# Peptides against a protein of PDB entry 7AE7: the designs that were tried, part 116

Target 1, 321 residues: chain A of PDB entry 7AE7
Amino acid sequence: KVYKDLREFLEVLEQEGQLIRVKEEVNPEPDIAAAGRAAANLGKNQPAVFFEKIKGYKYSVVTNVHGSWQNHALMLGLDKNTSTKDQFYELNRRWDKFPVPPNVVKREAAPCKENVIDKDINLFEILPLYRINEQDGGFYISKASVVTADPEYPDDFNKLNVGTYRIQVKDRDRVGIQALAMHDIAVQLEKAEAENKPLPIAITIGNNPLVTFMASTPVGYNQNEYEFVGALQDGVPMDIVKSDLYDHLYVPAGSEVVLEGHIIPRVRTVEGPFGEFPGSYSGARLQCEVKIDRITHRTNPIFENLYLGIPWTEIDYLMAL

## One batch from the design tools (peptide; made by RFdiffusion4, then SolubleMPNN)

Design b2_p17_7_s3 (from b2_p17_7, 12 letters changed)
Fold by OpenDDE base, seed 4:
Structure b2_p17_7_s3 (fold): chain B 321 residues (1-321), chain A 17 residues (1-17)
Amino acid sequence: as target 1 above (321 residues)
Amino acid sequence: SFFQARLEEAAALRAAE
């Protein structure tokens, strides 16, 4: 089975008993994190947790989508009880199908384009933001697939990068992004900043689970993550659509939310601390700042965010693969 | 493979818990 979007995957997770739906209104803090911890404590078969109602917010949150081997098997379109060994075998077999170029769909065919916000941008109206850890310095978007291109080669699709980066909400229309020197985004930003130019960016939230997986998987600078997604879909191309602001940026057609904007050149602001691991906080650092200029989103967008907790969390599954 | 190495690392981390 291939998934076009997060919603199709969540439906399968629910059908397979790998999603807990919380229908009662919860407090964003501490209930989301507490429920995530509780779900992680259910044992080896950790379900996703879907919060339908969050106090003070209009939209829903889902966590722990990749939080188990069962969820990972289902992501690959395999039986949920497929052994880890067989999952890896299948993953490696499909990996060799790279590249599988994506389908570029028309704007009208892309669910991520259902709604547009181009003025009075307020991230808090679109995303049910909460502190993941008690000591976090703010609200984080921890499971976004961030799209950037090489500013020297904007039309080179092979240099289009889709990565996962720690993103702290800084204001209604601003986020801090942790772009470490080892990340492809840092290379691209360096090129833009050398010319004192903004780096175009699209921060995509709530994607096809293989997009999220590939965004968290290191690939070569000249390898496009979308072409790996097609490979991991056993040769079925994924659907992408052109961003609204930039002709050279493509986003997943099925994204729940797309934040389009730019990294402000030569600006660094305080980001963090963030509890990346239990009891381990990365200190506050000066990081890049993104201005959000446009939002596109599906009707009733689902905020997919990472659950962080005891080892073998969602991040461990994403990294274990 | 890269994935096998990561799996082995994850398994080792889990076994150390």
Scores: peptide ipSAE 0.007, ipTM 0.462, DockQ to the pose 0.157; fails the geometry check
Fold by OpenDDE base, seed 3:
Structure b2_p17_7_s3 (fold): chain B 321 residues (1-321), chain A 17 residues (1-17)
Amino acid sequence: as target 1 above (321 residues)
Amino acid sequence: SFFQARLEEAAALRAAE
């Protein structure tokens, strides 16, 4: 089975008993984090947790989407009881199909384009933001697939990077992003900043689970993550669409939310702390800042966010394959 | 917690299927 978007995957998770739906209104704090911890305590067969109603917000949150081996099996379109060994075997078999080029769809065919916000941007109106950990210095977007390109080779699709980075919400239209030196985005940012130019960026939230997986998987600088998604879909191309602001940036056609903007050159602002690991907070650091210039989103967008609780967390599963 | 109890209940239901 191949999934076009997060919603198709969530439907399968629910059908397979790998998603718990919370229908009652919850407080964003501490209830979301508490439910995530509770899900982690269920042992090896951890479900996703879908919160339909969050006090003070209009839209839903889903957490722990990749939070178990069963969810990983389902992500690969396998039986949920497929052994870890067989999952690895199948992953490796499909990996050899690289590259599988994506389909570029028209704007009108892309669900991520259903709604547009191009003025008075307020991230809090679109994303049910909450502190993942009580001591976090702010609200984090922890499971975004961030799209950037090489500013020297913007038309080279092989240099298009789709990565996962720690993102702190700083204002209504500003986010801090952790671009570490080992990340491809840092190479691209360095090139842009050398010329004192903004780096175009699209922060995509709520994707096909294989996009999220590949965004969390290191690949070569000249390898496109979307072409691996097609490989992991056993040769079925994924659908991408041009961003609204940038012809050279392509986003997953089915993204729940797309934040389009730019990294402000040579600006660093305080980011953190964030509880990346249980009992461990990263200190406050100076990080780059993104201005959000445009949002596109699906109607009733689902905010997919990472649960960082007791090991094994979904990040451990994302990194284990 | 309330959520723990609900999740345990949901897990028990799934284990019974």
Scores: peptide ipSAE 0.014, ipTM 0.522, DockQ to the pose 0.017
Fold by OpenDDE base, seed 2:
Structure b2_p17_7_s3 (fold): chain B 321 residues (1-321), chain A 17 residues (1-17)
Amino acid sequence: as target 1 above (321 residues)
Amino acid sequence: SFFQARLEEAAALRAAE
């Protein structure tokens, strides 16, 4: 089975008993993190957790989408009980199908284009933001697929990068991004900053689960993550659409939210701390800043975010619910 | 190995998720 978007995958997770739906209104803090920890305590068969109603927000959150080997098997369109060994065998078999070029769809055919915000941008109106860890220095977007291109070769589709980076919300229309030297985005940013130019960026949230998987997977600088998604879909191309602001950036057609903007050249602001692992916080650092210039989103967008933290006891979960 | 990298990635995704 191939998934066009996050919603098709969530439907399968629910059908397979790998999604918990929370229908009652929850507080963004501490309830989302507490429920995520409780789901993590269910052992090896950890479900996704879908929050339908969040106090103070209009839209929903889903966490722990990739949080188990069963969810990983289902992502590959396999039986949920497929062994880890057999899942990796299938991944390797499909990997050899690279490249599988994506389909470029028209704007009118892309669900991510259903709504547009181009003025008075406020991330808090679109994303139910919460602190993932208690000691986090702010709100994080931790599971975005970030699209950038080589500014020297903007039309080279093989140099189009889709990566996962730590993103802290800094203001209504600004985010900090951690671009480490080992990431392809750092190479592209260095080229832009050498000329004191902005780096175009599209931050995509709530994707086809294989897009999120590939965005977290290191590939060669001259390899496009979308072409690997097609390979992992056993030769079925994924659908992409041109960004609204940039002719050379393409986003998943089915993204729940697309934040289009630019990295401000030669600007660094304090980012962090963030709890990357239970009980481990990265220190505050000077990081890049992104200005958000345009948002496109599906109607009733789902905010997919990462679950991080120490599992709470069942008592802590019961006190949070 | 590709297998080990994917295991680490899946574990990282799972630890992150």
Scores: peptide ipSAE 0.017, ipTM 0.466, DockQ to the pose 0.085; fails the geometry check
Fold by OpenDDE base, seed 1:
Structure b2_p17_7_s3 (fold): chain B 321 residues (1-321), chain A 17 residues (1-17)
Amino acid sequence: as target 1 above (321 residues)
Amino acid sequence: SFFQARLEEAAALRAAE
């Protein structure tokens, strides 16, 4: 099984008993985090949790999508009871299929383009934002696949980077992003900042689960994560679409929400703290700031966000492979 | 918690299928 988007994966998770749907209206705090912790307490077979109604928000949240070995098996299109050993074997087998180039679809064929917001941008209108941890310094987008390119080689598709970074919401149209020196985005940002130019960015939320997986998996600077997604789809290309603002940035065609904008050159603002691990907070630091210039989104977009409970957390599963 | 009970109930229902 190959998934075009998050929705197809959530449907399979639900069919396989790996998704709990909460239909009652919940408070964004503390209910989402509390329900995530409760799901983690179900043992090794941790389901995704889908919140249909969130007080004060229009749209839904899903968490713990990658939060178990069963969910991971299903992501690979395997039987949910496939052993971790066999999952690893299959992952490695498929990895050798790299590169599998993505399909570039037309704008009209991309679900992420169903709706556009290009003025009066307010992230709170499109994302049901909440504090993940009690002591978090703000609202985090913790499971986004962030698309950037080399500003010196914008047309080199092999240098297109899709990565996962810690993102704090700073204002209606601004987010802080943690770009560590070891990340490809930091190399690209350095080049942009040397010229005092903005770095084009697309922050994509609610993707094909293999996109999220690959965005969390380190690859070479000259390797495109989308070509690995195709490999992990056992040779089936994924669908990408050109961003609205930038000819050189491509986003997953099925993304629930795409935040298009730019990293403001030579600006650093306070970001954090964030509870990356239970009882452990990465302190407040000066981080890069992104201005959001355009949003595209699916109708009734699903905000996929990371669950950070007791180990094994969703991040542990994303990094364990 | 209310959520824990509901999650346990949902898990129990699925384990019975």
Scores: peptide ipSAE 0.018, ipTM 0.567, DockQ to the pose 0.016

Design b2_p17_7_s4 (from b2_p17_7, 13 letters changed)
Fold by OpenDDE base, seed 4:
Structure b2_p17_7_s4 (fold): chain B 321 residues (1-321), chain A 17 residues (1-17)
Amino acid sequence: as target 1 above (321 residues)
Amino acid sequence: DFLAARLAEAAALAAAE
């Protein structure tokens, strides 16, 4: 089984008993985090948690999508009861199929293009934002697949980076991004900032689960995560579409939300604290700032966000494969 | 090999349960 988008995966999770649907209106805080913790306490077979109604918001949230070995098996299109060992074997077997180039679809065929916001941008109208941890310094987008390119080689598809970075919401149309020196985005940003130029960026939310998995998986600077997604799909190409603002940036065709914008050169603002693990907060630091210039989104977009409540956290499963 | 490191981490975590 191959998934085109998050929705197809959530349907399979629900069919397989790996998704809890919360139909009652919840408060963003503390109910989302509390329900995530409750799901984590169900043992090794942790379901995704889908919140249909969030007080003060229009759209839904899903958490813990990658939060179990069963969910990982299903992500690979395997039986949910596939052993961890067999999942790893299959992952390794498929990894050797790299590269599998993606299909570039037309704009009209891309679900992420159903709606456009190009004025009066307000992230709070599109994303049901909440504090993941009680002591977080703000609202985080913790499971985005962030697309950037090398400013020196913008047309080199092998240098197109799809990564996962900590993103704090700063304003209606501003986010802070943690670009650590070990991340490929930091290399690209350094090149842009040397010339005092903005770095084009697309922050994609709610993707095919293998996109999210690969965005969280370190690869070589000259390796494209989308070509690994095709490999992990057992040789089936994934669908990508050109961004609206940038000819050289491609986003997953099925993304729930795409935030297109730029990293502001040589600007640093306070980001954090964020609870990476229970009881461990990374200190507040000066981090990069992104201006959001355009949003594209699916109708009734689902905000996929990370659950960080108790080990085994969703990130532990994402790092375990 | 990142995949080998992930395998080792997963094995270590699974053994700690």
Scores: peptide ipSAE 0.009, ipTM 0.510, DockQ to the pose 0.066
Fold by OpenDDE base, seed 1:
Structure b2_p17_7_s4 (fold): chain B 321 residues (1-321), chain A 17 residues (1-17)
Amino acid sequence: as target 1 above (321 residues)
Amino acid sequence: DFLAARLAEAAALAAAE
């Protein structure tokens, strides 16, 4: 089984008993984080949790999408009871299919382009933002696949980077992003900042689960994560679409939300603290700032965000493969 | 590294079960 988007995967999770749907209106705090923690207490077979209604917001949240070995098996299109060993075997077998180039679809064929916001941008109108941990310094987007390119080689598709980074919401149209020196985005940002130029960025939320997986998996600087997604789809290409603002950035065609903008050159603002682990907070740091210039989104977009409860957390599974 | 730290936590829990 191959998934075009998050929605097709959530449908399978629900059919397989790996998704809990919360139909009652919840408070964004503390209910989302509390329900996530409760789901983690269900043992090794942790379901995704889908919140249909959030007080003060228009749209839904899903958490813990990658939060179990059963969910990982299903992500690979395997039987949910596939052993961890057999999942690793199949992952390794498929990895050898790299590269599998993506299909570039037309804008009109991309679900992520159904709606556009290009003025009066307010992230709070599109994303049901909540504090993940009680002591977090703000709202985090913790499961985004962030697309950037090499500013010296913008047309080199092999240098297109899709990564997962810690993102704090700073304002209606601003986010802080943690670009560490070990990340490919930091290399690209350094090149842009040397010229005092903005780095083009697309922050994509609610993707095909293999996109999220590959964005969380380190690959070579000259390797495209989308070509690994096609490999992990057993040779079926994924669908990508050109970003609206930048001809050289491609986003997953099925993304729920795409935040297009730029990293402001040579600007650093306070970001954090964030509870990366239960009882452990990464301190406040000076981080890069992104201006959001355009949003595209699916109708009734689903905010996929990370569950950060007691391990095994969703990150734990994303990183264990 | 947020990602590396979560990996380590996952691995630690898998080893504890």
Scores: peptide ipSAE 0.009, ipTM 0.466, DockQ to the pose 0.107; fails the geometry check
Fold by OpenDDE base, seed 2:
Structure b2_p17_7_s4 (fold): chain B 321 residues (1-321), chain A 17 residues (1-17)
Amino acid sequence: as target 1 above (321 residues)
Amino acid sequence: DFLAARLAEAAALAAAE
């Protein structure tokens, strides 16, 4: 099975008993993080958790989408009971199919283009933001696939980078991004900042699970993550669409939300702390700042966010859900 | 794979508990 988007994957997770729906209205805090911790305590077969109704927000959250070996098998379109060994074997077999170039679809065919916001941008109206961990310094977008290009070679598709970075919401139209020197985005940003130019960026949320997987997997600077997604789809190309603001940036056609904007050159602001690991926080740092200039989104967008909570929630909370 | 590493760590923590 190949998935066009997050929604097709969530449907399969639900059919396979790997998704829990929380239908009752929850508070963004502490309920989302608490329910995520509770789901982590369900043992080895950790399901995704889908929150349909969030108090004060219009849209849904899903967490723990990749949160088990069963979910990982299903992501690969395998039987959920496929052994870890066989999953790795299949990953390696498919990896050798690289490159599989993506299909560029028309704007009208891309679900991520169903709605546009280009004025009075407010991230809190589109994303049901919450603190993931109790000690987090703010609201995080922890599972975005961030698209940037080499500003020296903007038309070189092989230098188009799709990465996962720690993103803190700073304001209605501002996010902080952790671009570490080991990340390809840092190389691209350095080039832009040398000329005091903005770096174009598209922050994509709620993707085909293999896009999220590849965005979290380090590849070579001259390797496009979308071409690996096609390889991991056993040779089926993924669908991408041109960004609205930038001719050289392409986003997954099925993204739930696309935040288009720019990294402000030579600006650094306080970001963090964030719970990167259970019981461990990365301290506050000066990080890059992104201005969001345009949002495109699917109708009723699903906010996919990472769950990182310590699994110490009382069993009593699972019985109350 | 950062996601796989986090997953493995979360699973290991959940199994140790």
Scores: peptide ipSAE 0.009, ipTM 0.549, DockQ to the pose 0.099
Fold by OpenDDE base, seed 5:
Structure b2_p17_7_s4 (fold): chain B 321 residues (1-321), chain A 17 residues (1-17)
Amino acid sequence: as target 1 above (321 residues)
Amino acid sequence: DFLAARLAEAAALAAAE
């Protein structure tokens, strides 16, 4: 099975008993994190957790979408009980199908374009933002697929990068982004900043689960993550659409929310701390700042965010190093 | 990467079990 968007995947997770639906109104803090921890403690079958109603917000949150081997099997369109070994075998088999170029759909055919906000941008009106960890320095968007291009080669689709980066909400229309020197986005930003130009960016939230997977998987600088998504879909192309602000940026057609904007050149602001791992906070650092200039979103957008609430044992920490 | 780290964690937990 191939999924066009997050919603189709969530439907399958629910059908397979791999999604918990929380229908009662929850407090963003601490209830989202607490419910995520409770779900993680249910053993081997860690379900996604879908929060329908969040106090003070209009829209829903889903967490732990990739939080189990069962969910990973289902993401690949396999039986949920497929062994980890067989999942990796199938993943590797499909990986060899690279490249599978995406389909570029018309704007009118892209669900992510159903609604537009280009004035009075307020991220809190679109995303049910919460602290993931109690000691976080703010609200994080932790599972976004961030689209950037090489400013020297903007029309080179192979240099289009789709990556996952730590994003802190800084203001209603501002986010901090952690662009580490080893990331493809940092190479692209360096080129833009050398000319004192903004780097165009699209921060996409709530995607086809394979987009999120590939955005989190390191690939070569000249390899497009969307072409790997098509490979992992066993040769079925994914659907992308041109961004509204930039001709050279393409976003998943099915994204729940797309934040279009730019990295402000040569500006660094304090970002963090953030609990990347339970009990481990990365310190506050000067990070890049993004201005959000336009939002497109599906009607009743689902905020997919990373669940981080499983306390690591000391052993688990040592194995992750 | 956060997702890779979480998947690795899930793998480690599944292997310990």
Scores: peptide ipSAE 0.009, ipTM 0.534, DockQ to the pose 0.050

